# Peptides against a protein of PDB entry 2V3S: the designs that were tried, part 25

Target 1, 95 residues: chain A of PDB entry 2V3S
Amino acid sequence: PISLVLRLRNSKKELNDIRFEFTPGRDTAEGVSQELISAGLVDGRDLVIVAANLQKIVEEPQSNRSVTFKLASGVEGSDIPDDGKLIGFAQLSIS

## One batch from the design tools (peptide; aimed at target 1 V32)

Design b2_p22_2_s2 (made by RFdiffusion4, then SolubleMPNN; from b2_p22_2, 6 letters changed)
Fold by OpenDDE base, seed 4:
Structure b2_p22_2_s2 (fold): chain B 95 residues (1-95), chain A 22 residues (1-22)
Amino acid sequence: as target 1 above (95 residues)
Amino acid sequence: GSRTYTVTSAAGRKFTVTTYLS
């Protein structure tokens, strides 16, 4: 399986690293994204963007070592989005 | 510092979460 880390801020704005595995051919990007949401680790509004980027990284994990993407949930927040600080952004990377 | 805990999905997937504390 592919070992991944999803880095994003929790509801307290604390940085979280969420480590999990993805097995190509058994898991789907959308399915795992739904699991993240159901587990309360990702905002439901971010299903599409998380799934898209998860798909991107797992289809070519050797070349797509890290992807940083804008969260839909962050756009309507009070803080100004910042990819460097992962405010309104998340980062998915290979462990 | 940091704290680490595990969340298990309904499908049984383990998510290991590390929260960095300020």
Scores: peptide ipSAE 0.839, ipTM 0.968, DockQ to the pose 0.825
OpenDDE base, seeds 1, 2, 3, 5: peptide ipSAE 0.839, 0.839, 0.838, 0.839; ipTM 0.968, 0.968, 0.968, 0.968

Design b2_p22_2_s3 (made by RFdiffusion4, then SolubleMPNN; from b2_p22_2, 8 letters changed)
Fold by OpenDDE base, seed 2:
Parts: C-alpha cells; sequence; structure tokens
Structure b2_p22_2_s3 (fold): chain B 95 residues (1-95), chain A 22 residues (1-22)
C-alpha cells in the first residue's frame, strides 16, 4: 500500500497531518476521499479536489511525491488563501 | 506541541491524525 499524509487545517485552524494507506486496485480516490469526509477530517465541499489530487498522487507516486491544492471550503472564508501556510490549501504527500 | 489520535472510517480504514498546537 501507499502511505500518504494529508496536511490541512482543522476547524480551529490548527495544522493536521492525517496519515493513511491507499491500496491501488482496492481503494479508489473518491472512496477514500469520502471516508475522510465522513470521518470529519475533510470538508464535504472538498470532495472533488481531494479526490482529484489523491488520484494524481496514487497513479504515479514516484513522480508525484507531493501535491498542494486549493480547497473549495477555503475560497469563501475570511482568510486569504495561502499555499505556504496551507490556509485554504491542503497538501498530500507520500509518507 | 502536538496531539495524536486515530479515527477509523466506516470501512475500517485508520486515519492517524496529528494536530500541531500553537
Amino acid sequence: as target 1 above (95 residues)
Amino acid sequence: ASETYEVTSAAGRVFTVTTYLE
């Protein structure tokens, strides 16, 4: 399996590292993204973008070691999105 | 400082969460 880390800010704006495994051929990017949402770890509005980037990293984990992407949930927030601070952004990386 | 805990999905997947405290 592929060991992944999803880094994003929780509802208190604290950085979270969420570690999990992804098994190609058994897991799907959308399925795992839905699990993250159901677990309360990802905002439901971010299903599409998380799934897209999860798919990207797992399809070629050797070349896509890390991806940073804008969250839909962060666009309408009061804080200005900032990929460096992961404000309105999340980062998915190979552990 | 940080705190770590686990969340298990309905499908049985374990998410290990580390929260970094300021």
Scores: peptide ipSAE 0.831, ipTM 0.963, DockQ to the pose 0.831
OpenDDE base, seeds 1, 3, 4, 5: peptide ipSAE 0.831, 0.831, 0.831, 0.831; ipTM 0.963, 0.963, 0.963, 0.963

Design b2_p22_2_s4 (made by RFdiffusion4, then SolubleMPNN; from b2_p22_2, 8 letters changed)
Fold by OpenDDE base, seed 5:
Structure b2_p22_2_s4 (fold): chain B 95 residues (1-95), chain A 22 residues (1-22)
Amino acid sequence: as target 1 above (95 residues)
Amino acid sequence: GSTTYTVTSASGRKFTVTTYLE
């Protein structure tokens, strides 16, 4: 399996690292993204963008070691998005 | 500092969460 880390801020704006495994051929990017949402770890509005980037990293994990992407949930927030501080952004990387 | 805990999905997938504290 592929060991992944999803880094993003929780509802208290605290930085979280979420570690999980992905098994190609058994898991799907959309399925695991839905599990993250159902577990309360990702905002439901971010399903599409998380799934897209999860698919990107697992299809070529040797080349795509890290991807940073803008969250839909962060666009309408009170804070100005900032990829360096991961405000309105998340980062997915190979562990 | 940091704290770590585990969340298990309905399907049984485990997510290990580390929260970084100032």
Scores: peptide ipSAE 0.831, ipTM 0.964, DockQ to the pose 0.816
OpenDDE base, seeds 1, 2, 3, 4: peptide ipSAE 0.831, 0.831, 0.831, 0.831; ipTM 0.964, 0.964, 0.964, 0.964

Design b2_p22_3 (made by RFdiffusion4)
Pose (drawn by RFdiffusion4):
Structure b2_p22_3 (pose): chain A 95 residues (1-95), chain P 22 residues (1-22)
Amino acid sequence: as target 1 above (95 residues)
Amino acid sequence: LSLSARQLLAERERIGVPFVAP
């Protein structure tokens, strides 16, 4: 199992670290991304990008310690995207 | 539920604030 953290801002624009495990051979990037969405932790528009970056970090957790990516939900949403501030972006990392 | 799903729900309850803006 891999101990992972999804870091992104909540609806109040507060930064949060979401801790979760991923078990290769049992879990899939798509399945876990759907779990994040059904839990209300990730916007449904972000399924594809979150799944893609989850797959990237889980296939080589030795190489990819952190991946930062754009949110499809944050493309035009009142605040300009800013990767430094994790506005319109999120980050997956190994714990 | 999967382990990851139970952990994610527990994290949702811990934070207490939704991540999807209305």

Design b2_p22_3_s1 (made by RFdiffusion4, then SolubleMPNN; from b2_p22_3, 11 letters changed)
Fold by OpenDDE base, seed 2:
Structure b2_p22_3_s1 (fold): chain B 95 residues (1-95), chain A 22 residues (1-22)
Amino acid sequence: as target 1 above (95 residues)
Amino acid sequence: MSRTAEQLKKEAEKIGVSFIKP
């Protein structure tokens, strides 16, 4: 399986690394993303963007070692999105 | 069934979220 880390800020705006695995041929990007949502780790509004980026990274894990993406949940918030600080952004990377 | 990579990308673009590769 591919070992991945999802880095994003929790409800207290603290950065956390969520470690999980993805097994090509068994898991689907959307399925795994849904599990993250069900676990309360990802906002439901971010299903598509998380899944899309997860799919991107697992398709070519050696080429796409890390992807950073804007969260839909962070767009309408009071905090100004910042990819460098992962405010309104999340990052997926190969562990 | 889960959406394909193409579908996900298309939907992502539709909702105005971007992909950033460091």
Scores: peptide ipSAE 0.269, ipTM 0.786, DockQ to the pose 0.037
OpenDDE base, seeds 1, 3, 4, 5: peptide ipSAE 0.252, 0.260, 0.263, 0.253; ipTM 0.781, 0.778, 0.780, 0.777

Design b2_p22_3_s2 (made by RFdiffusion4, then SolubleMPNN; from b2_p22_3, 7 letters changed)
Fold by OpenDDE base, seed 2:
Formats: structure tokens, C-alpha cells, sequence
Structure b2_p22_3_s2 (fold): chain B 95 residues (1-95), chain A 22 residues (1-22)
């Protein structure tokens, strides 16, 4: 399995690392993303973008060691999105 | 071939969360 870390801010704006595994052929990007949402770790509005980037990283983990992407949930928030601070952005990486 | 939603939910204990920074 591929060991992954999703770094993003929780509802308290605290930066957390979410560790999980992805097994190609057994897991799907959408399925795992849905699980993260069900666990209350990802906003439901971010299903598409998280799944897309999860797919990107797992299809070529050697080339895509880390991907940072804009969250849909952060676009219309009061805070200005900032990829450096992961405000309105999340980072997915191979652990 | 892929795991069902129920199977994923059953394995949620395997998801780890760690505080990094404020």
C-alpha cells in the first residue's frame, strides 16, 4: 500500500496531518476521499478536488511525491487562501 | 474489486490524525 499524509487545517484552523493508506486495485480515490469526509476530516465540498489529487499522486507516486491544491471549502471563506500556510489549501504527500 | 463504503468505514480506525501547528 501507499502511505499518504493529507495535511490540512481542521475546523479550528489547526494544521493536522491525516495519515492513511491507499492500495491500488483495492481502493479508489473517490472512495478514500469519501471515507475522509465521513470521518469528519475533510469537508464534503472538497470531495472532487481531494479525489482528483489523490488519484494524481497514487497513479505516479514516484513522480508526485507531494501535491498542494486549492480547497473548494476555502474559496469563499473569510480568510484569503494561501498555499504556503495551507489556508484554503491542502497538501497530499507520500509519507 | 474495490472496497465498499462499509468496508472503508470499518477501517477508519486506521486513519491517524496528528496535530502539527496552530
Amino acid sequence: as target 1 above (95 residues)
Amino acid sequence: MSRTAEQLLAEREKIGVSFIAP
Scores: peptide ipSAE 0.480, ipTM 0.806, DockQ to the pose 0.146
OpenDDE base, seeds 1, 3, 4, 5: peptide ipSAE 0.472, 0.474, 0.480, 0.474; ipTM 0.802, 0.803, 0.805, 0.803

Design b2_p22_3_s3 (made by RFdiffusion4, then SolubleMPNN; from b2_p22_3, 11 letters changed)
Fold by OpenDDE base, seed 2:
Structure b2_p22_3_s3 (fold): chain B 95 residues (1-95), chain A 22 residues (1-22)
Amino acid sequence: as target 1 above (95 residues)
Amino acid sequence: MSRTERQLLAKAKEIGVSFIKP
């Protein structure tokens, strides 16, 4: 399995690393993303973008060691998105 | 993924969360 870390700010604006494994052929990007949402770790509005980037990193983990992407929830929020501070952005990386 | 599949996946998959200090 691929060991992944999703770095993302929680509802309190605190930065967290969310660790999970992804097994190609068993797991799906959308399924895992939905799981993260169900766990309250990802905003439901970010399903599409999280799934897309999860798919990107797991399909070529050797090439994509880390991907940073803009969250839909961040765009709709009052805070100005900042990829450096991961405000309105999240980062997936290979553990 | 169906609700059933997601439920099974969620139960089987361990998710860890760590606070990252600024």
Scores: peptide ipSAE 0.130, ipTM 0.695, DockQ to the pose 0.108
OpenDDE base, seeds 1, 3, 4, 5: peptide ipSAE 0.121, 0.123, 0.124, 0.126; ipTM 0.680, 0.695, 0.693, 0.698

Design b2_p22_3_s4 (made by RFdiffusion4, then SolubleMPNN; from b2_p22_3, 10 letters changed)
Fold by OpenDDE base, seed 2:
Structure b2_p22_3_s4 (fold): chain B 95 residues (1-95), chain A 22 residues (1-22)
Amino acid sequence: as target 1 above (95 residues)
Amino acid sequence: MSLTAKQLLAEKAKIGVSFIPA
């Protein structure tokens, strides 16, 4: 399995690392993303973008060691999105 | 799609969360 870390801010705007495994052929990017949403760790509005980037990183984990992407949930937030601070952005990386 | 209670419990078991202080 591929060990992954999803780094993003929680509802208190605190930065968290969410660790999980992805097994190609068993797991799907959509399914894992939905599970993260169901667990309350990802905003439901971010299903598509999280799944897309999860797919990207797991299909070529050697070349895509880290991907940072804009969250749909962060676009209309009070703070301007900032990939460096992961405000309105999340980061997936290979553990 | 919604997960059953069992699935939710199982998913929480395989997910680890770490706080990163500012």
Scores: peptide ipSAE 0.216, ipTM 0.682, DockQ to the pose 0.122
OpenDDE base, seeds 1, 3, 4, 5: peptide ipSAE 0.206, 0.206, 0.187, 0.213; ipTM 0.689, 0.683, 0.713, 0.693

Design b2_p22_4 (made by RFdiffusion4)
Pose (drawn by RFdiffusion4):
Structure b2_p22_4 (pose): chain A 95 residues (1-95), chain P 22 residues (1-22)
Amino acid sequence: as target 1 above (95 residues)
Amino acid sequence: STTELENATALHEARTAREEAE
């Protein structure tokens, strides 16, 4: 199992670290991304990008300690995207 | 924290619902 953290801002624009485990061979990037969406923790528009970056980090958790990516939900949403601030972006990292 | 507990519960429930549907 891999101990992972998804870091992104909530609806109140507050920064949160969401901790979860991923078990290779049992879990899939798409499945877990759907779980994040069904839990209301990730916007549904972000399924593809989150799944892609989850796959990246879980295939080589030794190489990829952190991945930062754009949110499809944040492309035009009132605040300009800013990767430094994690506005319109999120980050997956190994715990 | 309360927020961490809420997030962990929500994730557990979403995973259980997905596994039951399969």

Design b2_p22_4_s1 (made by RFdiffusion4, then SolubleMPNN; from b2_p22_4, 13 letters changed)
Fold by OpenDDE base, seed 1:
Structure b2_p22_4_s1 (fold): chain B 95 residues (1-95), chain A 22 residues (1-22)
Amino acid sequence: as target 1 above (95 residues)
Amino acid sequence: SAAAAAAAAALAAARAARAAAA
């Protein structure tokens, strides 16, 4: 399995790492993204972008060691999006 | 560089529990 970390700010704007495994052939990017949402770890509005980037990293994990992407939930937030600070952005990386 | 909080969460346990209940 591929060991991944999703780095994302919580409701208190604290930067947390969410660790999980992805097993190709058993897991799907869409399915795991739904589980992240169901667990309250990802906003439901971010399903599409999380799934797309999860798919990207798991299809070529040796080349895509880290991907940073803009959250749909962050665009209309009070804070200005910033990829360096992961404000309105999240990061997936290989653990 | 930005600092990360000392908090880490694991989705694996929750996923496993949900799968086992199905």
Scores: peptide ipSAE 0.133, ipTM 0.696, DockQ to the pose 0.154
OpenDDE base, seeds 2, 3, 4, 5: peptide ipSAE 0.129, 0.131, 0.130, 0.132; ipTM 0.697, 0.704, 0.694, 0.703

Design b2_p22_4_s2 (made by RFdiffusion4, then SolubleMPNN; from b2_p22_4, 14 letters changed)
Fold by OpenDDE base, seed 5:
Structure b2_p22_4_s2 (fold): chain B 95 residues (1-95), chain A 22 residues (1-22)
Amino acid sequence: as target 1 above (95 residues)
Amino acid sequence: SAAAEEAAARLAAARAAALAAR
């Protein structure tokens, strides 16, 4: 399995690292993303973007060691999106 | 089902592995 870390800010704007595994051929990017949402770790509005980027990183984990992407849930937030601070952005990386 | 059990296990693991990042 591929060991991944999802880095994003929680509801208190605290930065968290969420570790999980992905097994190619058994797991799907959308399925795992839905599980993360069900766990309350990802906003439901971010299903599409998380799944897309999860797919990207797991298809070539040797080349795509880290991907940073804009969250749909962050666009309408009070804070100005900032990829460097992961405000309105999240990051997936290979651990 | 096995699929449901795997999903539940991942959920539990993900919650437990949510750590403060630096």
Scores: peptide ipSAE 0.175, ipTM 0.755, DockQ to the pose 0.110
OpenDDE base, seeds 1, 2, 3, 4: peptide ipSAE 0.158, 0.169, 0.170, 0.172; ipTM 0.729, 0.744, 0.745, 0.754

Design b2_p22_4_s3 (made by RFdiffusion4, then SolubleMPNN; from b2_p22_4, 13 letters changed)
Fold by OpenDDE base, seed 2:
Structure b2_p22_4_s3 (fold): chain B 95 residues (1-95), chain A 22 residues (1-22)
Amino acid sequence: as target 1 above (95 residues)
Amino acid sequence: SAAAEEAARRLAEARAAARAAR
């Protein structure tokens, strides 16, 4: 399995690392993204972008060690999106 | 951290529920 970390800000705007495994052939990017939403860890509006980037990192984990992406849920927030600070952005990385 | 552990637990539960539904 691929050991991953999803880093994004929680409801208190504090960075949190969510560690999980992804097993190709058993897990799907869409499925795991839905599970993240069900757990209340990802906003439902971010299903598409999370799934797309999860797919990207798991298809070539040796080449794609980290991916940072803009959240749909962060665009209309009070804070200006910033990929370096992960404001309105999340990051997936290989553990 | 406590927050990370809670998040991990919530995700594990969601994943288990999803697997059980298949």
Scores: peptide ipSAE 0.552, ipTM 0.899, DockQ to the pose 0.848
OpenDDE base, seeds 1, 3, 4, 5: peptide ipSAE 0.551, 0.548, 0.548, 0.548; ipTM 0.898, 0.897, 0.898, 0.897

Design b2_p22_4_s4 (made by RFdiffusion4, then SolubleMPNN; from b2_p22_4, 13 letters changed)
Fold by OpenDDE base, seed 1:
Structure b2_p22_4_s4 (fold): chain B 95 residues (1-95), chain A 22 residues (1-22)
Amino acid sequence: as target 1 above (95 residues)
Amino acid sequence: SAAAAAAAQALAAARAARRAAA
């Protein structure tokens, strides 16, 4: 399995690292993304973008060691999106 | 950017348990 970390800010704007495994052929990017949402770790509005980037990293994990992407949930927030600070952005990386 | 302490959360254990039970 591929060991991954999803880094993003929680509702208190604190950075959290969410660790999980992805097994190609058993897991799907959309399925795992739905689990993250069901666990309250990802906003439901971010299903599409999380799944797309999860798919990107797991299809070539040796080449795509990290991907940072804009969250739909962060667009209309009070804080200005900033990929360096992971404000309105999340990061997936190979653990 | 300002440094912040990161908290770690595990989803793997719960998912593994679900997989094993299936």
Scores: peptide ipSAE 0.147, ipTM 0.710, DockQ to the pose 0.125
OpenDDE base, seeds 2, 3, 4, 5: peptide ipSAE 0.145, 0.142, 0.145, 0.144; ipTM 0.720, 0.718, 0.725, 0.722; seed 5 fails the geometry check

Design b2_p22_5 (made by RFdiffusion4)
Amino acid sequence: AAAAAAAAAAAARTKFLTRHPP
Pose (drawn by RFdiffusion4):
Structure b2_p22_5 (pose): chain A 95 residues (1-95), chain P 22 residues (1-22)
Amino acid sequence: as target 1 above (95 residues)
Amino acid sequence: XXXXXXXXXXXXRTKFLTRHPP
């Protein structure tokens, strides 16, 4: 199992670290991304990008300690995207 | 004092994903 953190801003624009485990051979990037969406933790528009970056970090957790990516939900949503401030972006990291 | 404030801010940010059972 891999201990992972998804870092992104909530609906109030507050920064939160979401902790979860991923078990290779049991879990899939797509499945866990859907779990995040059904839990209301990730916007549904972000399924593809979150799944792609989850796959990236879980295939080589030794190489990829952190991946930061754009949110499809944040492309035009009132605040300009800013990777430094995790606005319109999120980050997956190894715990 | 600064270390205690950082630790309290980190705890406040910490949330957990509830996983689906296998």

Design b2_p22_5_s1 (made by RFdiffusion4, then SolubleMPNN; from b2_p22_5, 17 letters changed)
Fold by OpenDDE base, seed 4:
Structure b2_p22_5_s1 (fold): chain B 95 residues (1-95), chain A 22 residues (1-22)
Amino acid sequence: as target 1 above (95 residues)
Amino acid sequence: EEEEEELEEKLERERFLKRRPL
């Protein structure tokens, strides 16, 4: 399986690392993304973007060691999106 | 903090593990 880390801020704006495994052929990007949402770790509005980027990283984990992407939920937040601070952005990386 | 701990325990029993960045 592929060991991944999803780095993103929680509702208190605290940065967290969510560690999980992805098994190609058994797991799907959309399925795992839905699990993240169900666990309260990802905003439901971010299903599409999280799934798209999860798919990107798992299809070529050797080339895509890290992907940073803009969250749909971040646009509606009080703070201006900032990829460097992961405000309105999240990051998926190979553990 | 208690709520966070409960969530962490729940996640440990599932697919995900939450922690602060190193």
Scores: peptide ipSAE 0.435, ipTM 0.783, DockQ to the pose 0.151
OpenDDE base, seeds 1, 2, 3, 5: peptide ipSAE 0.430, 0.433, 0.433, 0.434; ipTM 0.780, 0.782, 0.783, 0.782

Design b2_p22_5_s2 (made by RFdiffusion4, then SolubleMPNN; from b2_p22_5, 17 letters changed)
Fold by OpenDDE base, seed 4:
Formats: C-alpha cells, structure tokens, sequence
Structure b2_p22_5_s2 (fold): chain B 95 residues (1-95), chain A 22 residues (1-22)
C-alpha cells in the first residue's frame, strides 16, 4: 500500500496531517476522497480536487512525492489563499 | 457476515489518523 498524508487546515484554521494508506486495485481516488469527506476531514466541496490530486499522486508515487492544490472551499474564505501556508490549499504527500 | 462488518467498521475508524504536523 501507499502511505499518504493529507495536510490541510481544519475549520479552526489549525494545520493537521491525516495519514492513511491507499491500496491500488482496491481503493479508488474517488472512493477514498468520499470517505475523507464522510469522516469530516475534507469539505464536501473539495471532492473533485482532492480526488484528482489523489489520483495523480497514487498513479506515480515515485515521481509525485508531494502535490499541493487549491481547495474550492478556500476560494471565498476570509483569508487570502496561500499555498505556502496551506491557506485555501491542501497537500498530499507520500509519507 | 457480522464479523466482516465489524472488521470493516473497525478499519474505517482507524484508517484515517489525524495528528499535528511534526
């Protein structure tokens, strides 16, 4: 399995790492993303972008060690999006 | 089976671990 970390800020703007494993052939990017949302770890508005980037990282984990992407949920937030601070952005990485 | 369902639920509970970044 691929060991992954999803780093993103919660509703209190606190940075968190969500560690999970992805097993190719058993898991799907869409399915895992839906589970993350169901668990309250990801905003439902971010399904598409999380799934797309999860797919990207798991299809070539050796090449894509880390991917940072803009969250739909962060676009209209009070804070200006900043990929360096992961404000309005999330990061998937190989742990 | 019931056992399988219980195992699946347990897996779901532990699959995603949330922590503060190191």
Amino acid sequence: as target 1 above (95 residues)
Amino acid sequence: SLLEKLLEEELKRTRYLKRRPL
Scores: peptide ipSAE 0.294, ipTM 0.685, DockQ to the pose 0.125
OpenDDE base, seeds 1, 2, 3, 5: peptide ipSAE 0.251, 0.284, 0.275, 0.269; ipTM 0.686, 0.698, 0.696, 0.691

Design b2_p22_5_s3 (made by RFdiffusion4, then SolubleMPNN; from b2_p22_5, 13 letters changed)
Fold by OpenDDE base, seed 4:
Structure b2_p22_5_s3 (fold): chain B 95 residues (1-95), chain A 22 residues (1-22)
Amino acid sequence: as target 1 above (95 residues)
Amino acid sequence: SSSLKKALEEAARTRFLKRRPL
């Protein structure tokens, strides 16, 4: 399995690392993304972007060690989006 | 099977570990 970390801010704007494994051939990017949402760890509005980037990182984990992407849920927030601070952005990385 | 279904459900429930970045 691929060991991954999803780094993103929670509703209190606190940065969190969510560690999980992804098994190619058993898991799907969309399925795991749906699990993240069901667990309350990802906003439902971010299903598409999380799934797309999860797919990107798991299809070539050696070349895609980290991917940072804009959250749909962050666009309408009061804070200015900032990929360096992961405000309105999230990051997937290989553990 | 029901056992497989239960195993998959349990795996989903315990998949994620949350922590503060170091």
Scores: peptide ipSAE 0.481, ipTM 0.813, DockQ to the pose 0.122
OpenDDE base, seeds 1, 2, 3, 5: peptide ipSAE 0.479, 0.481, 0.478, 0.480; ipTM 0.811, 0.810, 0.811, 0.811; seed 2 fails the geometry check

Design b2_p22_5_s4 (made by RFdiffusion4, then SolubleMPNN; from b2_p22_5, 16 letters changed)
Fold by OpenDDE base, seed 5:
Structure b2_p22_5_s4 (fold): chain B 95 residues (1-95), chain A 22 residues (1-22)
Amino acid sequence: as target 1 above (95 residues)
Amino acid sequence: EEEEEEEEEELKRTRYLQRRPP
């Protein structure tokens, strides 16, 4: 399996890592994303964008070591989105 | 000289997704 880390900020705006595995051929990006949401680790509004980027990284993990993407849940937040600070953004990376 | 080392923001917590059994 591919070991992944999803880095994002929690409700306290603290940086958190979410570690999980993805097994090609068994798992789907959408399925694992749904599990992340069900576990309360990802906002439900971010299903589409997390799944899309998870799919991207697991397709070519050797080339896509890290992907940073804008969260839907962060768009209407009080803080201005910033990919460098992961404000309104999350980062998926190969562990 | 308090060199304010711009400390890289520290990771606060690591969580693990427990996968459902097959």
Scores: peptide ipSAE 0.597, ipTM 0.864, DockQ to the pose 0.526
OpenDDE base, seeds 1, 2, 3, 4: peptide ipSAE 0.315, 0.587, 0.567, 0.361; ipTM 0.701, 0.864, 0.851, 0.709

Design b2_p22_6 (made by RFdiffusion4)
Pose (drawn by RFdiffusion4):
Structure b2_p22_6 (pose): chain A 95 residues (1-95), chain P 22 residues (1-22)
Amino acid sequence: as target 1 above (95 residues)
Amino acid sequence: AAAARQAALTEAAERTGGVAPS
């Protein structure tokens, strides 16, 4: 199992670290991304990009310690995207 | 394990406020 953290801003624009485990051979990037959405933690528009970056970090958790990516939900949403401030972006990292 | 994760993620969303609906 891999101990992972999804870091992103909540609806109040507060930064949060979401902790979860991923078990290779049992879990899939798409399945876990759907879990994040169904839990209301990730916007549904972000399924593809979150799944893609989850797959990237879980295939080589030795190489990819952190991945930062754009949110499809944050492309035009009142605040300009800013990767430094994790506005319109999120980050997956190994714990 | 997946069910426990789903419960924990729901609890995290409740505590953090989650994301706004589209």

Design b2_p22_6_s1 (made by RFdiffusion4, then SolubleMPNN; from b2_p22_6, 11 letters changed)
Fold by OpenDDE base, seed 5:
Structure b2_p22_6_s1 (fold): chain B 95 residues (1-95), chain A 22 residues (1-22)
Amino acid sequence: as target 1 above (95 residues)
Amino acid sequence: SRAERRARLEAQAKETGGVAPE
């Protein structure tokens, strides 16, 4: 399995690393993204973007060691999105 | 398994907090 880390801010705007495994051929990017949402770790509005980037990293894990992407849930937030600070952005990386 | 992953994700949610408003 591929060991992944999802780095994003919680409801208190604290940056956290969420660890999970992905097994190609058994798991799907959308399915695992839905599990992240069900666990309350990802906003439901971010299903599409998380799934897309999860797919990107797992299809070429040796090349795509890290991907940073804009969250739909962060667009209308009080803070201005900033990829460097992961405000309104999340990051997936290979553990 | 999916069940195992779900359990680990929920454990991390309790530890780090989630995106749901308090």
Scores: peptide ipSAE 0.793, ipTM 0.944, DockQ to the pose 0.714
OpenDDE base, seeds 1, 2, 3, 4: peptide ipSAE 0.792, 0.793, 0.791, 0.793; ipTM 0.945, 0.943, 0.944, 0.943

Design b2_p22_6_s2 (made by RFdiffusion4, then SolubleMPNN; from b2_p22_6, 12 letters changed)
Fold by OpenDDE base, seed 5:
Structure b2_p22_6_s2 (fold): chain B 95 residues (1-95), chain A 22 residues (1-22)
Amino acid sequence: as target 1 above (95 residues)
Amino acid sequence: SREERRARLKAQAAETGGVAPE
């Protein structure tokens, strides 16, 4: 399995690393993304973007060691999105 | 397994908090 880390801010705007595994051929990017949402770790509005980037990293884990992407849930937030600070952005990386 | 992953995600949600408003 591929060991992944999802780095994103919680409701208190605290940055956290969420660890999970992905097994190609058994898991799907959308399925695992839905599990992240069900656990309350990802906003439901971010299903599409999380799934897309999860797919990207797992299809070429040796090449795509890290991907940072803009969250739909962060666009209308009070803070201006900033990829460097992961404000309105999340990051997936290979553990 | 998916069940195992779900449990681990739930545990991390409890530990770090989630995106759901308080």
Scores: peptide ipSAE 0.794, ipTM 0.942, DockQ to the pose 0.718
OpenDDE base, seeds 1, 2, 3, 4: peptide ipSAE 0.794, 0.793, 0.792, 0.793; ipTM 0.944, 0.942, 0.943, 0.944

Design b2_p22_6_s3 (made by RFdiffusion4, then SolubleMPNN; from b2_p22_6, 12 letters changed)
Fold by OpenDDE base, seed 5:
Structure b2_p22_6_s3 (fold): chain B 95 residues (1-95), chain A 22 residues (1-22)
Amino acid sequence: as target 1 above (95 residues)
Amino acid sequence: SRAARAERLKEQAKKNGGVAAE
C-alpha cells in the first residue's frame, strides 16, 4: 500500500497531517476521498479536487511525491487562499 | 480494509479535529 499524508488546516486553522494508506487496485481515489469526508477530515465540497489530486499522486507515487491543490471550500473563507501557508489549500504527499 | 481505514480516519479526526466545527 501507498502511505499518504493529507495536510490541511482543521476548523481551528491548525495544520494537521492525516495519515492513510491507499492500495492501488483495491481502493479508488473517489472512494477514499469519500472516507475522508465521512470522517469529517475533508469538506464535502472538496470531493472532486481531493479525488483528482489523490488520483494524481497514487498513479505515479515515485514521481508525484507531493501535490498541493486549492480547496473549493477555501475560496469563500475569510482568509485569502495561500498555497505556501496551506490556507484554502491542501497537500497530499507520500509518507 | 476500508472499514479499518475509516476507523483510523475517524480516530485522527477525534484527536486532531476535523474541518467541521464542533
Scores: peptide ipSAE 0.787, ipTM 0.937, DockQ to the pose 0.700
OpenDDE base, seeds 1, 2, 3, 4: peptide ipSAE 0.786, 0.786, 0.786, 0.786; ipTM 0.937, 0.936, 0.937, 0.937

